# Designs tried in a protein design run: peptides against a protein of PDB entry 4ASU. Part 322

Target 1, 270 residues: chain A of PDB entry 4ASU
Amino acid sequence: ATLKDITRRLKSIKNIQKITKSMKMVAAAKYARAERELKPARVYGVGSLALYEKADIKTPEDKKKHLIIGVSSDRGLCGAIHSSVAKQMKSEAANLAAAGKEVKIIGVGDKIRSILHRTHSDQFLVTFKEVGRRPPTFGDASVIALELLNSGYEFDEGSIIFNRFRSVISYKTEEKPIFSLDTISSAESMSIYDDIDADVLRNYQEYSLANIIYYSLKESTTSEQSARMTAMDNASKNASEMIDKLTLTFNRTRQAVITKELIEIISGAA
Target 2, 83 residues: chain B of PDB entry 4ASU
Amino acid sequence: FTFASPTQVFFNSANVRQVDVPTQTGAFGILAAHVPTLQVLRPGLVVVHAEDGTTSKYFVSSGSVTVNADSSVQLLAEEAVTL

## One batch from the design tools (peptide; made by RFdiffusion4, then SolubleMPNN)

Design b2_p29_5_s4 (from b2_p29_5, 17 letters changed)
Fold by OpenDDE base, seed 5:
Structure b2_p29_5_s4 (fold): chain B 270 residues (1-270), chain C 83 residues (1-83), chain A 29 residues (1-29)
Amino acid sequence: as target 1 above (270 residues)
Amino acid sequence: as target 2 above (83 residues)
Amino acid sequence: AEREAALKELQERIAAAAAAAAAAAAAAA
């Protein structure tokens, strides 16, 4: 490589390092906000899931329609955040198919569709785009819930798959159950609940779905921002190491050029 | 007893004496050992009676109330404010 | 005379490059 080539490459990598450092700072700011907003959202979402955990709602084996909701975002450069959700979705879809279930997929965030489109295009009901630019709101979750309920897909049971935030350095892809109104209404374990008006139960289920989606979005967002911060830090470190290596190469190449020039002067070949 | 909105937690697994909630079917009081039920909130006043005798008032917009067989209660409001 | 001056300048450039390389190597260790 010529000195010019090395210099150009150094400049390019230095620019990348600046970009990755900037992105790290942006991710850090978004993470700090997301973590604060996750605290109440987790209590709220876990509270909504408490019914399903306590009632131990079982879907009869003859019920075959299963919905998978994958929660992610539109934005890349966040390590394995999207691929982890997609991997879990694929695994779940395969397991359900092997059990003779019909599987449909909803993608929250364009990255889910981008990963799964080639293999699962026919299973997608809808993909929600424009996820991850702004912090998710309860309104956003309500829109997703409403669209799901209005999709015309009469699922019996569902799974919402998202990255649960553990710490700045750790997330876990988790699955939570979603049940249809019919499944809840027909569940034997629900018999302990007093005579619930059908309209009340319908409205309750709409809130429950929105609540769970909201929770999943908040967990996903926090996990994503933390992972992006880490990914950008790693990219910045890798760029630094490459800059150091190229700088050494530049110095060695420069020395070799000077040595060659000296030999040419001494030999009189100049 | 858990009482939260998407953005704020008011009670988290707390022991309370009574919670009065405004529901679509009517306002009711959740006492100790209340029968399991599911309800939907209407806009109105939530009153929490703590074990220490303190009473807290909240305005809620909409949401859900769950009373479980284990006497756990989840009051999940879309919006809630302290009064 | 011009050749001697050019040689001296190159020797100084080599010495400077060697010093810079040594400093960079020391920073990498």
Scores: peptide ipSAE 0.018, ipTM 0.802, DockQ to the pose 0.004
Fold by OpenDDE base, seed 2:
Structure b2_p29_5_s4 (fold): chain B 270 residues (1-270), chain C 83 residues (1-83), chain A 29 residues (1-29)
Amino acid sequence: as target 1 above (270 residues)
Amino acid sequence: as target 2 above (83 residues)
Amino acid sequence: AEREAALKELQERIAAAAAAAAAAAAAAA
């Protein structure tokens, strides 16, 4: 490589490092907010799942329609956030198909569609875009829930797959159940909740769906921002190391060029 | 007893004496060992009676309340404010 | 005379490059 080539590469990498550092700072700010907002959202979301956990709601095996909701975002540069969710979705879809279930998929965030479109295009009902620029609100979750309920797809059971935040350096892809109104109404374990008005139960399930979607979005957002911060930090470090290596190479190359010029001068070739 | 909104937690797995909730079917009091039920909230007053005798009032919007067989209660309001 | 001037300039460039390399090595240590 010529000195000019090395210099150009150095300049390029330095610019990348500036960008990655800036992105790290932005991700850090968003992470700090997301983590604060996750605390109440987790209590709220876990509270909404308490019924399903305690009632041990079982879907009859003869029920065939299963919905998978994958939660991520539209934004890249966050490590394995999207691929982790997509991997779990693929695994779940394959297992359900092997069990003779009909599987439909909803993607929250365009990245899920980008990963799964080639292999699962026929299973996609809808993809929600414009996820991840702004912190998710309960209103956003309600819109998603409403659109799902109005989609005309009568699922029996579903699963929502998202990255649960553990720490700044760790997330885990998790699955939570979603049940249709019919499944809840017919569940034997719900017999202890007798005398519930059908309209009440319907409304309750609408809230439950919105609640779990909201929770999943908050977990996903926090995980994503943390992962992005880490990814940008790693990219910045890698850029730094590359700058150091190229700087050494530049210095060595420069010395070699100078030495060559000296030899040419001394030898009388110049 | 858990009482939360999407943005705020008021009670998290707390022991309370009684919770009065406004539901679409009417206001009712949740006492110890209340029968399992599911209800939907209407806009109104929530009154939490703590074991220490403290009474706290909240205004809630829509939401849900769950009373489980284990006497655990989840009150989940879309919006809630302390009064 | 021009050759001597060129040699002197080159020696100065080498010395400057060596000093910069030493400074970079010292900063890395």
Scores: peptide ipSAE 0.019, ipTM 0.800, DockQ to the pose 0.004
Fold by OpenDDE base, seed 3:
Structure b2_p29_5_s4 (fold): chain B 270 residues (1-270), chain C 83 residues (1-83), chain A 29 residues (1-29)
Amino acid sequence: as target 1 above (270 residues)
Amino acid sequence: as target 2 above (83 residues)
Amino acid sequence: AEREAALKELQERIAAAAAAAAAAAAAAA
């Protein structure tokens, strides 16, 4: 490589490093906000899931319609955030199909569709786009819940798959159950609950679904911003190491060029 | 007893004497030995009676309340404010 | 005379390259 080529490459890498550092700072700010907003959202979401854990709701084996909701975003450059959710969705869909279940998929965020479209396009009901530009609100979750309930797909049970936040350096892809109104109303374990009006139960389920979706969005967002911050930090470090290596190469190449020119002058070839 | 909104936590696994909640069918009091039930909230006043005899008041919007067989209660409001 | 001029030009180019390298090292620090 000529000195000019090395210099051009150094300039390019330095510019990339500036971009990755800037993106790291933006991700850090979004992460700090997401973590603060996740604290109450986790209590709220876990509270909504308490019924399903305690009631031990079982879906009869003759019921075959299963819904998978994958929660992610539209934005890249966040490590394995999208691929982890998609991998678990694919595994779950395969297991359910092997058990003779009908599987439909909802993608929250365009990245889920982008990954699974080739293999699971026929199973997608809907994909929600424009996810991840702004922090998710309860209103956003309610819109998703309402669209799901109005989709006309009469699922018996479902799963919501999302990345649960553990720490700034760790997330875990998890699954939580979703049940249809019919499944809840017919569950034997629900008999211990006092006479519940059908309209009350319907409204309760709508809130429950919105609550769980909201919780999953908050966990996903926090995990994503943390992962992006880490990815941009790693990219910045890698750029720094490459700059150091190229600088050494530049110095060596310069010495070689100078030596060559001196030899040419001494030999009278100039 | 857990009482939260999407943005704020008021009680997290706390022990309380009684919680009065506004439901679509009317207001009812949740006691320690209350039968398991599911209800939806109407806009109104929530009153939490602590074991020490203190009372706290909240205004809530829509939401849900769950009373489980193990006497755990989850009060989840879309919006809530301390009064 | 031509050799002296060529040596002087080379010395100036070496000095300029050394200055540019020092500036690049300082900008990388």
Scores: peptide ipSAE 0.017, ipTM 0.797, DockQ to the pose 0.004
Fold by OpenDDE base, seed 4:
Structure b2_p29_5_s4 (fold): chain B 270 residues (1-270), chain C 83 residues (1-83), chain A 29 residues (1-29)
Amino acid sequence: as target 1 above (270 residues)
Amino acid sequence: as target 2 above (83 residues)
Amino acid sequence: AEREAALKELQERIAAAAAAAAAAAAAAA
């Protein structure tokens, strides 16, 4: 490589480092906000899931329709955030198929579709795009819930798969159940709640779905921003190391060129 | 007793004496050992009676309320404000 | 003759250093 080539590469990597540092700061700001907003969202979402945990709702074996909702975003450069969700979705889909279930998939965020399109294109009902540019709102979750309910796919049970935030350095891909109105109304464990009007139960289930989706979006967002911050930090460090290596190479090459020129001058060959 | 909106937590696993909730079927009071039920909130007044005798009032837009067999209660409002 | 030999040795050392630098640049690429 010529001195010019090394210099050009140095300049390029320095620019990349500036970009990655900037992206790290943006991710950090978004993370801090997401973490603050996750606190109430977690209480809210976990509260909505409490019924399902306490009632231990079981889907009858004769019920075959299963919905998988994968929650991520449209945005890359966040480590294994998308691949972790996709991996869990694939595993769940395979397990359900082996159990003789029909599986349909909803992707929240375009990255899920991008990963699963080649292998699971026929199982996708819908993909929600434009996820991750702004913090998710309850309105966003309600739109997703409504579109799901209006999709015409009459699932019996489902799984929402998302990254739960643990810490700035840790997330875990988790699955939470979703149930159809028919499944929840027919569950034996729900007998203690039997004096419920059908319209009330329907409305309750709509809220429950929206609540769980909202919760999953908040967990996912917090996990994603944290992972992006880490990824950008790592990229910045890698760029720094590359700059150091190239700088050493530049200096060595420069010395070699100078020495060559000096020899040419001294030898009269210049 | 848990009372939260998507953006704010008012009570988190707290012990309360009574919670009055506005439901689509009518307002009812949730006391200790209330029978398990699921209800949907209508816009209206939530009144929380603490064990110390303090009464807190909230306006809620919509949402759900769950009373479980273990006497745990989840009041989840789409929007809620302190009055 | 000694000066030419010294110059040749220096040229070889420079060429080796340049090659090492180029190899390091390639390894860093």
Scores: peptide ipSAE 0.021, ipTM 0.805, DockQ to the pose 0.004

Design b2_p29_6_s1 (from b2_p29_6, 12 letters changed)
Fold by OpenDDE base, seed 4:
Structure b2_p29_6_s1 (fold): chain B 270 residues (1-270), chain C 83 residues (1-83), chain A 29 residues (1-29)
Amino acid sequence: as target 1 above (270 residues)
Amino acid sequence: as target 2 above (83 residues)
Amino acid sequence: EEVEALLREIERHFGKEAAEEFRKLLEKK
């Protein structure tokens, strides 16, 4: 490689490093906000899931319709955030299909669709786009919940798959159950809940769905921003190492050129 | 007893004497060992009676309340403010 | 899409080679 080529490459990588450093800082700021907002959201979301855990709602085996909701975003450069969710969705879909269930998929965030479109296009009901530009609100979750309920797919049971935030360096892809109104109303374990009006139960279920979606969005966002911060940090470090290597190469090449020129001068060939 | 909105936690697994909640079917009081029930909140006043006799008041917009068989209660409001 | 958008932007400002280098940097653990 000529000195000119090395110089050009050095300049390019230095510029890339500036970009990755900038992106890291942006991700860090978003992460800090997301983590702060996740604290109450987690209490809220876990509270909403308490019924399902305590009531031990079981779906009859003869019920075949299953809905998978994958929660992610539209944004890339965040490590394995999207692929982890997609992988879990694929696994769940395959397991359910093997059990004789009908599976439909909803993607929250365009990245899920991008990964699964080729293999699971026929199973997709809807994909929600424009996710991840702004922090998710309860209003956003409510809109998603409403659209899901109005999708026309009468599922018996569902799974919401998202990345749960553990720490700044760790997330875990998890699955939480979603039950249809019919499944909840027919569950034997629900018999202990007295005098539940059908309209009340319907409204309750709508809130429950919105709540869990909101929770999943907050967990996902926090995980994503943390992962992006880490990814950009790693990229910046890799760039730094490459800059160092190229700088050494540049210096060696420069010395070699000088030496060659000196030899030519001394030998009278120049 | 857990009482939270999406953005704020008021009570997290706390022991309380009584919680009065506004529901679509009417206001009711949740006492110790209340029968399991599911209700939907209407806009109105939530009153939490602590074991020490203190009373806290909140205004809620909408949401849900769950009373479980194990006496755990989840009050989840879309919006809530302290009064 | 954001990755692709960023790659396109890098390509626009710094050329194809820079975009490829950036992609490689992101893939390296």
Scores: peptide ipSAE 0.022, ipTM 0.835, DockQ to the pose 0.012
Fold by OpenDDE base, seed 3:
Structure b2_p29_6_s1 (fold): chain B 270 residues (1-270), chain C 83 residues (1-83), chain A 29 residues (1-29)
Amino acid sequence: as target 1 above (270 residues)
Amino acid sequence: as target 2 above (83 residues)
Amino acid sequence: EEVEALLREIERHFGKEAAEEFRKLLEKK
């Protein structure tokens, strides 16, 4: 490569490094906010799941309609955030299919659709786009919950799959249960709960779904921003290493050019 | 007893004497060993009676309340504010 | 997607060569 080529490349990589550093800072700011907002959201969300855990709600085996909700975002450059969710979705779908269940999929965030479109396109009910630009709100979760309930798919049970935040350097893909109104109403374990009006139970279930979705969004967002910081940091380091290598190459090439010129002068070939 | 909104936690696994909640069918008090139940909140006043005799008041919007067999209670309001 | 949008933005501000270099960086990990 000529000195000019190396110089141009160096300039390009340096500019890229500036971009990745900037993106890291943006992700850091979003992470800080997300982590702060996750604290109450986690208490709220875990509280919403308490009934299902304590009552040990089970779906009869003869009920075959299963819904998988994958939660991520539209935004890339965040490591394995999306692929982890997609992997778990694929695994769950395969297991359910093997068990003779009918599986439908909802994607929260366009990345889920982009990963699964080839193999699971016919199983998608809906994909929610425009996710991840701003922090998720309870209103957003309510919209998703309402759309799900009005989708026309009468699922018996389901799974919501998302990345739970552990630390700035760690997340874990988790699955939480979703139950239909009919499943909850007919569950034997619910018999201990006193005289629940059908309308009350319906409303309760709607809130429960919205609550769980909200919780999953908050966990996902925090995990994503943290992962993006790491990804951008790694990219910045990679750029730095490349700059160092190119700089060495530049220096060597420069010396070689000088040497060549000197030889040409000495030899009279200039 | 857990009482939270999506954005704020008021009580997290706390022990309280009584919680008065507004439901669609009316207000009711949750005491120790209350029968398991599910209710939906209506906008109104929540009163938490602490073991020491102090009371705290909150205004809540819609939401849910769960009383479990193990006496755990989850009060989850969409919006809540301390009064 | 966001990656493509970013690449377009890089290309817009820094030229085609910079965008290509960025793509290479993404592939290296």
Scores: peptide ipSAE 0.024, ipTM 0.811, DockQ to the pose 0.012
Fold by OpenDDE base, seed 2:
Structure b2_p29_6_s1 (fold): chain B 270 residues (1-270), chain C 83 residues (1-83), chain A 29 residues (1-29)
Amino acid sequence: as target 1 above (270 residues)
Amino acid sequence: as target 2 above (83 residues)
Amino acid sequence: EEVEALLREIERHFGKEAAEEFRKLLEKK
């Protein structure tokens, strides 16, 4: 490579490093906020799931309609955040299909659709876009919940798949159950609860769904921002290493060129 | 007893004497060993009676309340403020 | 998709070579 080529490449990589560093800082700021907001959201979300965990609600085997909700975002450059969710969605869908279940998919965030559209396009009910630029609100979750409930797909059971935040360097893709009103109302384990008005139960379920979605969004967002921060940091480090290597190459090449020129001058061959 | 909104936690697995909640069917008090039930909140006052006799008041907009067989209670409000 | 958008942006500002280098950097762990 010529000195000119090396110089151009150095300049390019240095600029890239600036971009990745900037993106890291942005992700760090968003992460800090997300983590703070996740604390109450986790209590809230876990509280909403308590009924289902404690009541051990089971869906009869003869009920065949299953909904998978994958939660991620529209935005990339965050490592395996999207692929992890998609992988688990695929696995779950395959397992359910093998069990003779009908599977429909909802994607929260366009990346889910982007990954799964070729193989699972017929199973998609809806994809929610414009996810990830702004922190998710309970209002956003409510809109998603409402649209799901009004989709016309009468599922019996569902699975919401999202990345749970563990630490700045760790997340885990997890699944939480979603149950239809009919499944909840007919569950034997629910018999211990006092007679609940059908309208009350319906409203309760709507809140529950919104709560779970909200929780999943908050977990996902925090995981995503942390992963992006890490990804950008890694990219910056990689750039730094490359810059060092190219700088050494540049110096060596420059020395060689100078030496050659000097020899030519001395020898009169120039 | 857990009482939270999406943005704030008021009680997290706390022991309380009684919680008064505004539901669509009317206000009711949740005591120790209350029968399991599910209710939806209406806008109104939540009153938490601590074991030490102190009382805290909150306004909630909407949400849900769950009383489980194990006496755990989850009060989840869409919006809540301390009064 | 966002990656592609960013790559296009990088390409616009810094050229094709920069975009390719960026892709490589992202893929390298």
Scores: peptide ipSAE 0.024, ipTM 0.830, DockQ to the pose 0.012
Fold by OpenDDE base, seed 1:
Structure b2_p29_6_s1 (fold): chain B 270 residues (1-270), chain C 83 residues (1-83), chain A 29 residues (1-29)
Amino acid sequence: as target 1 above (270 residues)
Amino acid sequence: as target 2 above (83 residues)
Amino acid sequence: EEVEALLREIERHFGKEAAEEFRKLLEKK
């Protein structure tokens, strides 16, 4: 490599380091906000899931239609955030198929489709794009819930798969159940809830679905921003190390060139 | 008793004496050992009566309320403000 | 796709070599 080549590479890597440092700072700011907003969202979301846990809603084995909702975003450069969700989706889909279930998929964020489109294209109902630029709102969750309910796919049971935030250095891909109105209304365990009008139950389910989706989006966003911050930090460190190595190489190469020139002068070759 | 909106928590697994909620079928009071029920909220007044005698008032929009067999209550409002 | 978009942007501003270096940096841990 010539001095010119090394210099060009140094310049390029220094510019990349500036980009990664900037992206780290942006991710850090978004993470701080996401973490703050996740606190009430967890209480809200867990509260919505309480019914399903306490009532022990079960889907009969003869019911075969299952829906998988994968939650991530459109945005990259965040480590294994998207691949983790996709991996669990694939595993769940395979397990359900082996059990004789019909599986359909909804992707929240374009990255899910990007990973799964070749192998699972026929199972996709819809993909929601434009996820991740702005913090998710309850309105966003409501739109997704409404689209699901109006999709025409009469699922019996479903699963929502998302990354749950643990810490700045840790997330876990998890699954929560989703139930159709028919499944809830026909569940024997729901008999203890007296004097429930059918319209009330329908409306209740709509809120529950929106609540769970909202919760999953908030967990996913916080996990993603944290992972991106870490990824950009690692990239910045890697760039720094490479700059140091190339600088040493540059200095050695420069000395070699000087030495060669001196030898040529002494020998009379030039 | 849990009372929250998507952006704010008012009560988290708290013990309360009574909660008055506005539902589509009318306003009703949730007491200790209330029968299990599911209701949808209408815009209106929520009144929380704490065990110490403190009364708190809130205005809520749409949402849901769940009374479980174990007497746990989840009040989840799309929007809620303290009065 | 966003990674690809970013790589295209880096290539546009800093050249193909810079984009390749960026890809390598992302792969290293």
Scores: peptide ipSAE 0.027, ipTM 0.830, DockQ to the pose 0.012

